# Designs tried in a protein design run: peptides against a protein of PDB entry 4Z63. Part 137

Target 1, 334 residues: chain A of PDB entry 4Z63
Amino acid sequence: LCLGMNDLTGNIPEDLFHLKRLNLLGIQENRLSGSLSREIRNLSSLVRLDVSWNLFSGEIPDVFDELPQLKFFLGQTNGFIGGIPKSLANSPSLNLLNLRNNSLSGRLMLNCTAMIALNSLDLGTNRFNGRLPENLPDCKRLKNVNLARNTFHGQVPESFKNFESLSYFSLSNSSLANISSALGILQHCKNLTTLVLTLNFHGEALPDDSSLHFEKLKVLVVANCRLTGSMPRWLSSSNELQLLDLSWNRLTGAIPSWIGDFKALFYLDLSNNSFTGEIPKSLTKLESLTSRNISVNEPSPDFPFFMKRNESARALQYNQIFGFPPTIELGHNN

## One batch from the design tools (peptide; made by RFdiffusion4, then SolubleMPNN)

Design b2_p17_7_s4 (from b2_p17_7, 10 letters changed)
Fold by OpenDDE base, seed 4:
Structure b2_p17_7_s4 (fold): chain B 334 residues (1-334), chain A 17 residues (1-17)
Amino acid sequence: as target 1 above (334 residues)
Amino acid sequence: MYVTTADDLSAEELLAK
């Protein structure tokens, strides 16, 4: 049953929960309000539930143990409060959980040993606090993780060295500290292709440790951190780099010539730093600027990226990395 | 320019589809 993208108001009719054979319920992009009924437990055949972009409030009902076939739960952009229900946090069937842009709070807890099928987690823009959950690497299929805009004070857990499934990771604006530790840990995530760390590590030094190595890194966004230091030498070994944003930091020194050696780099933003010297001539030799050789079938994070020209400009959404225009931004340096 | 995620945008910026 698909009723999305309407102006439906009120709550879900109770009789809808008698649909025992229903596999898909999509009621997204409406004005549905009130609590999400616990009677969703009656939808025992449910595989996909999309209640996103509504006015739902209250706690998410703890009935997911009665939904043994549920693979997809999309609840982003609602007014949900409380935590992730225990039955949801223990769901062995769930592949994707999206609860971005809610008012969920408390400590983030997932039983990753039970969540054997979880591959995508989006909890961005909530009110989670405390520490990043140390057991996230126990979610053995977890590939896509957005935890941005929560209050995860402290450091990236040491356990994330074992996060082998991690491919796309956003921790933007989550009050993280110790970028040296974070990068030192996350370099062990050998499948990591996309890393967003914007609005963290305020005023720290970007490490220039040549022993750091991100084997499969394609997208690195570490903007607006007030980071000090220079262009990190370790980044030169990330031969698959496609997008680099280090804008709005306090980086100094010269832009190194090796920045032009990347075969796939098509988007570079080093603007609003304190770089000095000449623009490397090697930048004019970037093959990707003449011909973008990015496959449309290349995997992308489930969370979209956005580009803003300035603070007053509308953000442009890019669902896939190849959607970005070829860009070199070096403005507002010394 | 500024590359970000939805989580770095204001509510107004996100609603402005």
Scores: peptide ipSAE 0.331, ipTM 0.810, DockQ to the pose 0.515; fails the geometry check
Fold by OpenDDE base, seed 3:
Formats: C-alpha cells, structure tokens, sequence
Structure b2_p17_7_s4 (fold): chain B 334 residues (1-334), chain A 17 residues (1-17)
C-alpha cells in the first residue's frame, strides 16, 4: 500500500492494521500525526515500512519482534522521541534503519550481534548523546552509517579499527574531538570510501602523519573545522580520491603539486583557507577534468550530499557523488 | 561553494526543496 506524497492528516485507520499479508506500507510525505500505533505489530508480513516525512510524535513502539520480515524501516523527518526500541535494536531481519531528523535521545544502543542483516543506519540530526557506540563494528554487514548532528562527545572509539564493513561514514557536527586519533583509527577501515567529518575538531591541527593511509578513500569532506596545518602528505597516497573538501579551515602553506596526480579527482574545494603560493600547474592536468568518459558507476552512500552556494541559497541535492559538477574551488585564500 | 550533508542544513534549507 503506497499512500505517500499526499495531504493525508490524522491517524492511520485501525483497519489498516488488519492487512496481515501487507508487505509494503508507504505513507511517507503526509501530515499524519500522533503516535505510531503499536498495532503495526499486526502487519506480520511487513517487509518495508515508510512513515517518513510526517508529523508522528511519541516513542517508536517496541513491537519489532512481531515483524520478523521487516527489512526496511524509514521514519526520517518526524517528531519521534525516546530511544531506539529494544526490539528494533535487536532486529535480525532489518537491513536499513533511517530515523534521521527526529528527536531521539539518550545513549545510542544497538545490539549489533543480533542485527546480523543491518547494512545501512541513518540516525543523523537527532539528540543522541554520550559516546559513539563501541560495538558498531560488531554489525558485520553495516556499510552506511550516518550519525551526523548528534552530541557524540569525545573521540572515535578504538574498536572502529575493526570496522571492516564500513564504507560510508558521516559524523559531521557531532562534537567530536581529536582528529589525529580519529584518522589514526579510521585508516584501518579497509572498505572506507566516504568520510565526512565537517564541523568537528574545532581549531585542531590536521595531522600531517605520513604513516596515515586510506587505501580506498574516494570522498573526504572535512569542512568548517577551523583546522590548522597544511595539506596532509598522507592524502597523496589515496589514489582513488574523487572528491576533496577542506574548505572553511585555517590551512596554510602551498597547495602541493601532488594534488594534480589524482586520476579520479573531479571535485576539489580548498576555499576559505589561508593557502599561499601559486596554483599548481598540475591541477590543469587532472584527468577527470580533461576526459569526458569517467562514468564511474560506483555505489554512493545512502545519505545524499548537498552543495550550498550561499548561506541564503537553496542547497542542491546530489544523490550520487558523480552528480557533482567537475569543480575546482580555491577562492578566498591569501 | 560548500559540500554538505542534510544534517548540516537547516530545516528551512531542506524544506525549500
């Protein structure tokens, strides 16, 4: 049943919960309000539940033990409060959980040993507090993780050295500290391709540790951190780099010539820093900017990227990294 | 120009789609 993108108001009719054979319920993008009914437990055949972009409030009902086939739960952009219910945090069937842009709070707790199918987790823009959950690496299939805009004070857990499944990770604006430790840990994530750390590590030095190596790194976004230092030499070894944004920092020194050696780099933003010297001539030789044929059909993160031109301008959504126009932004340097 | 995620945008900036 798909009733999304309407102006439906009020509660879900109780009779809808009698549909025991229903595999897909999509009621997204409406004005549905009140609590999400506990009677969703009656939908025992449910594979996909999309209640996103509504006015739901209250706690998410703890009924997911009665939904043994549920693979997809989308509840982003609601008013949900409380924590992740225990049955949801222990769901062995769940592949994707999206609860972005809610009012969920407390410590983030997931039973990753039970959540054997979880591959995508979006909890961005919530009120989770405390530390990042140390047991996330126990979610052996977890590839996409958005935990941005929460209050995860402290450092990236040491356990994340073992986060082998991690491919796409956003932690932007989460009050993280110690960028040196974070990068030192995350370099061990062998499948990490996308890393977003924007609005963290305020005023720290970007490490120039030549021992750091991100083998599969394609996208690095570390904007608006007020980071000091220079362009890090360790980044030159990330041969698959496609997108680099280090804008709105306090980086100094020259833009190094090796920045033009990246074969796949098509988007570079170093704007609003304190870089000096000449623009490297090697930037004019970037293959991705000169060759039309780099149609890289690569998996993108489940969380979209946006390009914001001005503070007042509408952000452009890019569902795929390849949707970004080839860009070199070096404005507002010394 | 600024690359961001939905989480770095205001609610108004996200809704203005």
Amino acid sequence: as target 1 above (334 residues)
Amino acid sequence: MYVTTADDLSAEELLAK
Scores: peptide ipSAE 0.335, ipTM 0.816, DockQ to the pose 0.516
Fold by OpenDDE base, seed 2:
Structure b2_p17_7_s4 (fold): chain B 334 residues (1-334), chain A 17 residues (1-17)
Amino acid sequence: as target 1 above (334 residues)
Amino acid sequence: MYVTTADDLSAEELLAK
């Protein structure tokens, strides 16, 4: 049953929960309000539940043990409060959980040993507090992780050295500290291609440790951290780099010539730093800027990226990184 | 420019689609 993108109001009629053969319930993008009924437990054949973009409130009902076929739960952009229900945090069938932009709170706890199918987790823009869950690497299929805009005080857990499934990771604006430790840990994530660390590590030094190596890194966004230091030499070894944003930091020194050696780099933002010297001539030789034929059927994170041209400009959504226009931003370095 | 996620945007900026 797909009733999305209407002006439906009120609560879900109780009789809808008698549809025991229902595989897909999509009621997204409405004005549905009240609590999500516990009677959703009666939808025992449910594979996909999309209640996103509504006015739902209260706690998410703890009925997911009665939904053994549920693979997709989309509840983003609601008013849900409380924690992740125990049955949801233990779901062996769940592939994708999206609860972004809610009011969920408390310590984030997932039973990753039970969540054997979980491949995508979006909990961005909630009120989770405490530390990052150390057991996330136990979610052996977890590839996409958005935990941005929560209050995860402290450091990236040491256990994340073993996060082999991790490919796309956003921790933007999560009150993280110790960028040196974070990068030192995350470099061990062999499948990590996208890393967003914006609005963390306030005033720390960007490490220039030659021992750091991100072999498969394609997207690095570490903007607006007030980071000190220079362009890190270790980044020159990330030969697959496509997008680099280090804007709105306090980086100094020259822009190194090796920045033009990246074969796939099509988006570079070093704006609003304190870089000095000449623009490297090698930047004019970036193949990605000259050749349009980069076959860009590369996997993208489940969370979209946005580009803001300025503080007052509307953000443009890019579902794929390759949707970004080829860009070199070096402005505001005076 | 900023490359951001939805989480770096205000609710108003996200709704302005």
Scores: peptide ipSAE 0.333, ipTM 0.813, DockQ to the pose 0.509; fails the geometry check
Fold by OpenDDE base, seed 5:
Structure b2_p17_7_s4 (fold): chain B 334 residues (1-334), chain A 17 residues (1-17)
Amino acid sequence: as target 1 above (334 residues)
Amino acid sequence: MYVTTADDLSAEELLAK
C-alpha cells in the first residue's frame, strides 16, 4: 500500500493493521500525526515501512519482534521521542534503519550481534548523547552510518579499528574531539571511501603524520572545524580521492604540488583558509577536469550530499558524488 | 562553496529542495 506524497492528515485507520499480508506500507510525505500505533505488530508480513516526512510523535512502539520480515524502516523527519525500541535494536531482519531528523534521545544502543543484516543506519539530527557505541563494528554488514548532528561528546572509539564493513561515515557536527585519534583509528577501516567530519574538532591541529594511510578514500569532508596546520602529507597516498573539502579552517602554508597528481579528483574546496604561495601548476593538469569520460559507476552513500554555493542560495541535493560539477575553489585565502 | 549533508542544513534550507 503506497499512499506517500499526499496531504493525508490524522492517524492511520485501525483497520489497516488487519492487513496481515501487507508487505509494503508507504505513507511518507503526508501530515499524519499522533503516535505510531502499536498495532503495526499485526502487519506480520511487512518488509518495508515508510512513515517518513510526517508529524508522528511519541515513542516508537516496541513491536519489531512481531515483524520478522521487516528489512526497511524509514521514519526520518518526524517528532519521535525516546530511544530506539529494544525489539528494533535487536532486529535480525532489518537491513536499513533511517530515523534521521527526529527527537530521539538517551544513549545510542544497538545489539549489533543480533542485527546481522543491518547495512545502513541513519540517525542524523537527533538528541542522542553520551559516547559513540563501541559495539558498532560488531554489525558485520554495516556499510552506511550517519550519526551527524548528535551530541556524541568525546572521541571515536578504539573498537572502530575493527570496523571492516564501514564504507560511508558521517559524524558532522557531533561535538567530537581529538581529530588525531579519530583519523588514527579510522585509517584501519579498509573499506572506508567516504568520511565526513565537518563541524567537529574545533581549533585542533590537523595531523601531518606520514604514517596515516587511507587507501580507498574517495571523499573527505572536514570543513568548518577551525583546524590549524597545513595540507597533510598522508593524504597524498589516497590515490582514489575524488572530492576534498577542507574549507573554513585555519590551514596555512602552500598548496602542495601533489594535489594535482590525483587522477580522479574533480572537486576541491580549500576556500576560507590561510593558504599562501602560488597555485600549483599541477592543478591545471587534473585529468578529471580535462577528460570527459570518467564514467565512474561507483557506490554512493545512502545519505545525500548537498552543495551550498552562497549563504542565501538554495542547497542543491546530489544523490551521487559524481553529480557535483567539477570544481576548484581556492577563494578567501590569504 | 560548501559540501554538506542534510544534517548540516536548516529546515528551511532542506525545504527549498
Scores: peptide ipSAE 0.317, ipTM 0.810, DockQ to the pose 0.474; fails the geometry check

Design b2_p17_8_s1 (from b2_p17_8, 7 letters changed)
Fold by OpenDDE base, seed 2:
Structure b2_p17_8_s1 (fold): chain B 334 residues (1-334), chain A 17 residues (1-17)
Amino acid sequence: as target 1 above (334 residues)
Amino acid sequence: VTPVPSVDTSDENLMFA
């Protein structure tokens, strides 16, 4: 049943929960309000539940043990409060959980040992607090993780050295500390292609440790951290780099010539730093800016990116990295 | 607030504050 993209109001009719053979319930992009009914438990054949972009409130009902076929739960952009229900946090069937842009709170706890199918987790823009869950690497299929805009105090857990499934990771604006430790840990994530660390590590030094290596790194965003230091030499070994944003830091020294050797680099933002010297001539030879043949069909994070063009403008949402215009921003390095 | 321009994954527009 697909009723998305309407102006439906009120609650879900109770009779809808009698549809025991329903595999897909999509009621997204409406004005549905109230609590998500516990009677959703009666939808025992449900594979996909999309309640996103509504006015739902209250706690998410703890009924996911009665939904043994549920693979996709999309509840982003609602008013849900409380925690992740225990049955949801233990769901062995769930592939994707998206609860971005809610009011969920407390300590983030997932039973990763039980969540054997979880591959995508978006909990960005919530009110989770405490520390990052050390057991996330136990989610052996977890590839996409957005935890941005929560209040995860402290450091990246040491256990994340073992996060082999991790490919796309955002911790933007999550009150994290110790960038040297974070990078030192996350370099062990051999499948990591996207790393977003914006609005963390306030005033720390960007490490220039030549022992750091990110083999498959395509996207690095570490903007607005007030980071000190220079362009890190270890980054020169990330030959697959496509997007680099180090804007709004306190980085100094020259922009190194090796920045132009990245064949796939189509977006570079080094603006609002303290870089000096000449613009490397190698930047004028970036193959990605001269050749139109960038494969637009590369795997992308499930979480959106946001780019604000002007202070007064709303951030534009980009669902794919290749949605970004080819860009070289070197402004405001005075 | 992320200064502009900057890439972020944080939603600026919370539907529910």
Scores: peptide ipSAE 0.240, ipTM 0.796, DockQ to the pose 0.091; fails the geometry check
Fold by OpenDDE base, seed 3:
Structure b2_p17_8_s1 (fold): chain B 334 residues (1-334), chain A 17 residues (1-17)
Amino acid sequence: as target 1 above (334 residues)
Amino acid sequence: VTPVPSVDTSDENLMFA
């Protein structure tokens, strides 16, 4: 049943929960309000539940043990409060959980040993607090993780050295400290292609440690951290780099010539730093900016990117990195 | 001052905050 993108109001009719053979319930992009009914437990054949973009409130019901086929739960952009229900945090069937842009709170706890199918987790823009869950690497299929805009004080856990499944990771605006430790840990994630660390590490030094290596890194976003230092030499070994944003830092020195050696680099933002010297001539030779054949069909994070064009504008949403226009932004340097 | 332009993955506003 797909009833998305309507002006439906009120609660879900109780008779809907009699549909025992229903595999897909999509009621997204409505004005449905109140609590999400516990009677969703009656939909024992559900594979996909999409309640996103509504006015739902209260706690998410703890009924996911009665939904043994549920692979996809989308509840982003609601007013949900409380934590992740125990049955949801233990779901062996769940592949994707999206609860971005809610009011979920407390410590984030998932039973990753039980969540054997979880491959995508979006909990961005919530009220989670405490530390990052040390056991996230135990989610052996977990590739996509958005935890942006929560309050995860402290450092990236040492256990994330073993996060072999991790491909796309955002921790933007999560009150993290110690960028040197974070990068030193995350370099062990050999499948990591996208790393977003914006609005963390306030005033720290960007490490220029030549021992750091991110072999598969395609997207690096570390904007608005007030980071000191220079363009990091270790980044020159990330030959697959496609998008680099280091804007709104306090980076100094020259923009190095090796920045133009990235064959796939189509988006570069180094604006609002303290870079000096000449613009590298190698930037005029970026193959991705001269050739039309950017492979648009590459895997992308499940979480969206946002770009503000001005302070008063709503951020533009980009669902794929290739949605960004080819860009070189070097403005507002010294 | 919200730095603009910058790429982020955080939503601008919590809908229910």
Scores: peptide ipSAE 0.258, ipTM 0.802, DockQ to the pose 0.083
Fold by OpenDDE base, seed 5:
Structure b2_p17_8_s1 (fold): chain B 334 residues (1-334), chain A 17 residues (1-17)
Amino acid sequence: as target 1 above (334 residues)
Amino acid sequence: VTPVPSVDTSDENLMFA
């Protein structure tokens, strides 16, 4: 049953919960309000639940033990409060959990040893507090993780050295500290292609440790951290780099010539820093900016990117990194 | 000019209140 993208109001009719053979319930992008009924438990055949972009409030019901086939739960952009229900945090069937842009709070706890199918987790823009869950690497299929805009004070856990499944990771604006430790840990994530760390590490030094290596890194976003230092030499070994944003930092020195050696680099933002010297001539030879054949079929994170060109501009949503226009931004370095 | 990151993974908290 798909009723998304309407102007439906009120709550879900109770009689809908008698549909025991229902595999898909999509009621996203409406004005549905009130609590999400516990009677969802009666939908024992449910594979996909999409209640996103509504006015739902209260706690998410602890009924996911009665939903043994549930693979997709989409609840982003609601007013949900409380924590992740215990039955949801223990779901062996769940592949994707999206609860972005809610009012969920407390300590983030997932039973990753039980969540054997979880591959995508979006909990961005919530009120989670405390530390990052050290057991996230136990979610052996977890590839996509958005934890942006929460209050995860402290450092990236040492256990994340073992996060082999991690491909796409955002911790943007989460009050994190110690960028040197974070990068030193996350370099061990062999499948890591996208790393977003914007609005963290406030005023720290960007490490220039040549021992750091991100072999598969395609996207690095570390904007608006007030980071000091220079263009890090370790980044020159990330030959697959496609997008680099280091804007709104306090980086100094020259832009190195190796920045033009990245064959796939189509988006570069180094704006609002303190870079000096000449623009490398190698930037004028970036094949990705001259060739039309950017392979559109590259894997992208499941979480959206929002681009804001200026303070007054509306943020543009991009569901794929390749939706970004080819860009070289070097402005405001003086 | 408040530093606005060019890329963020989070929209504004759209409280459709």
Scores: peptide ipSAE 0.066, ipTM 0.691, DockQ to the pose 0.084
Fold by OpenDDE base, seed 4:
Structure b2_p17_8_s1 (fold): chain B 334 residues (1-334), chain A 17 residues (1-17)
Amino acid sequence: as target 1 above (334 residues)
Amino acid sequence: VTPVPSVDTSDENLMFA
């Protein structure tokens, strides 16, 4: 049953929960309000539940033990409060959990040893507090993780050295500290292609440790951290780099010529730093800016990116990295 | 002040219910 993209109001009719053979319930993009009914438990054949973009409130019901086939739960952009219910945090069937842009709170806890199928987790823009869950690497299939805009104080856990499944990771605006430790840990994530660390590490030094290596890094976003230092030499070994945003830092020195060696680099933002010297002539040789053959078929993060073009504009949403226009921003360097 | 432009993964437009 798909009833998304309407102006439906009120709550889900109770009789809908008698649909025991229902595999897909999509009621997204409506004005549905009140609590998400516990009677969802009666939908024992449910594979996909999409309640996103509604006015649901209250706690998410603890009924996911009665949903043994549930693979996809989308609840982003609601008013959900409380924590992740225990049955959801222990779901062995769940592949994707999206609860972005809610009011979920408390310590983030997932039973990763039980969540054997979890491959995508979006909990961005919530009220989770405390530390990052140290056991996330125990989610052996977890590739996509958005935890942006939560209050995860402290450092990236040392256990994340073992996060071999991690491919796409955002921790933007999560009050993280110690960028040197974070990068030193996350370099061990051999499958990491996308790393977003914007609005963390305020006033720290960007490490220029040549021992750091991100083999498969395609996207690095570390904007608005007030980071000091220079363009990091270790980044020159990330030959697959496609997008680099280091804007709104306090980076100094010259823009190095090796930036022009990135064959796939189509988006570069180094604006609002303190870079000096000449613009590297090698930037004029970026093959990606001369060729339209950006591989549109490459895997992208499941979480959206946002870019604000001006202070008065709404942020533009980009669901795919290739939705970004080819860009070189070097403005506002002094 | 939200820096412009910058790439982020957080919604600026919190639809607070």
Scores: peptide ipSAE 0.251, ipTM 0.802, DockQ to the pose 0.088; fails the geometry check

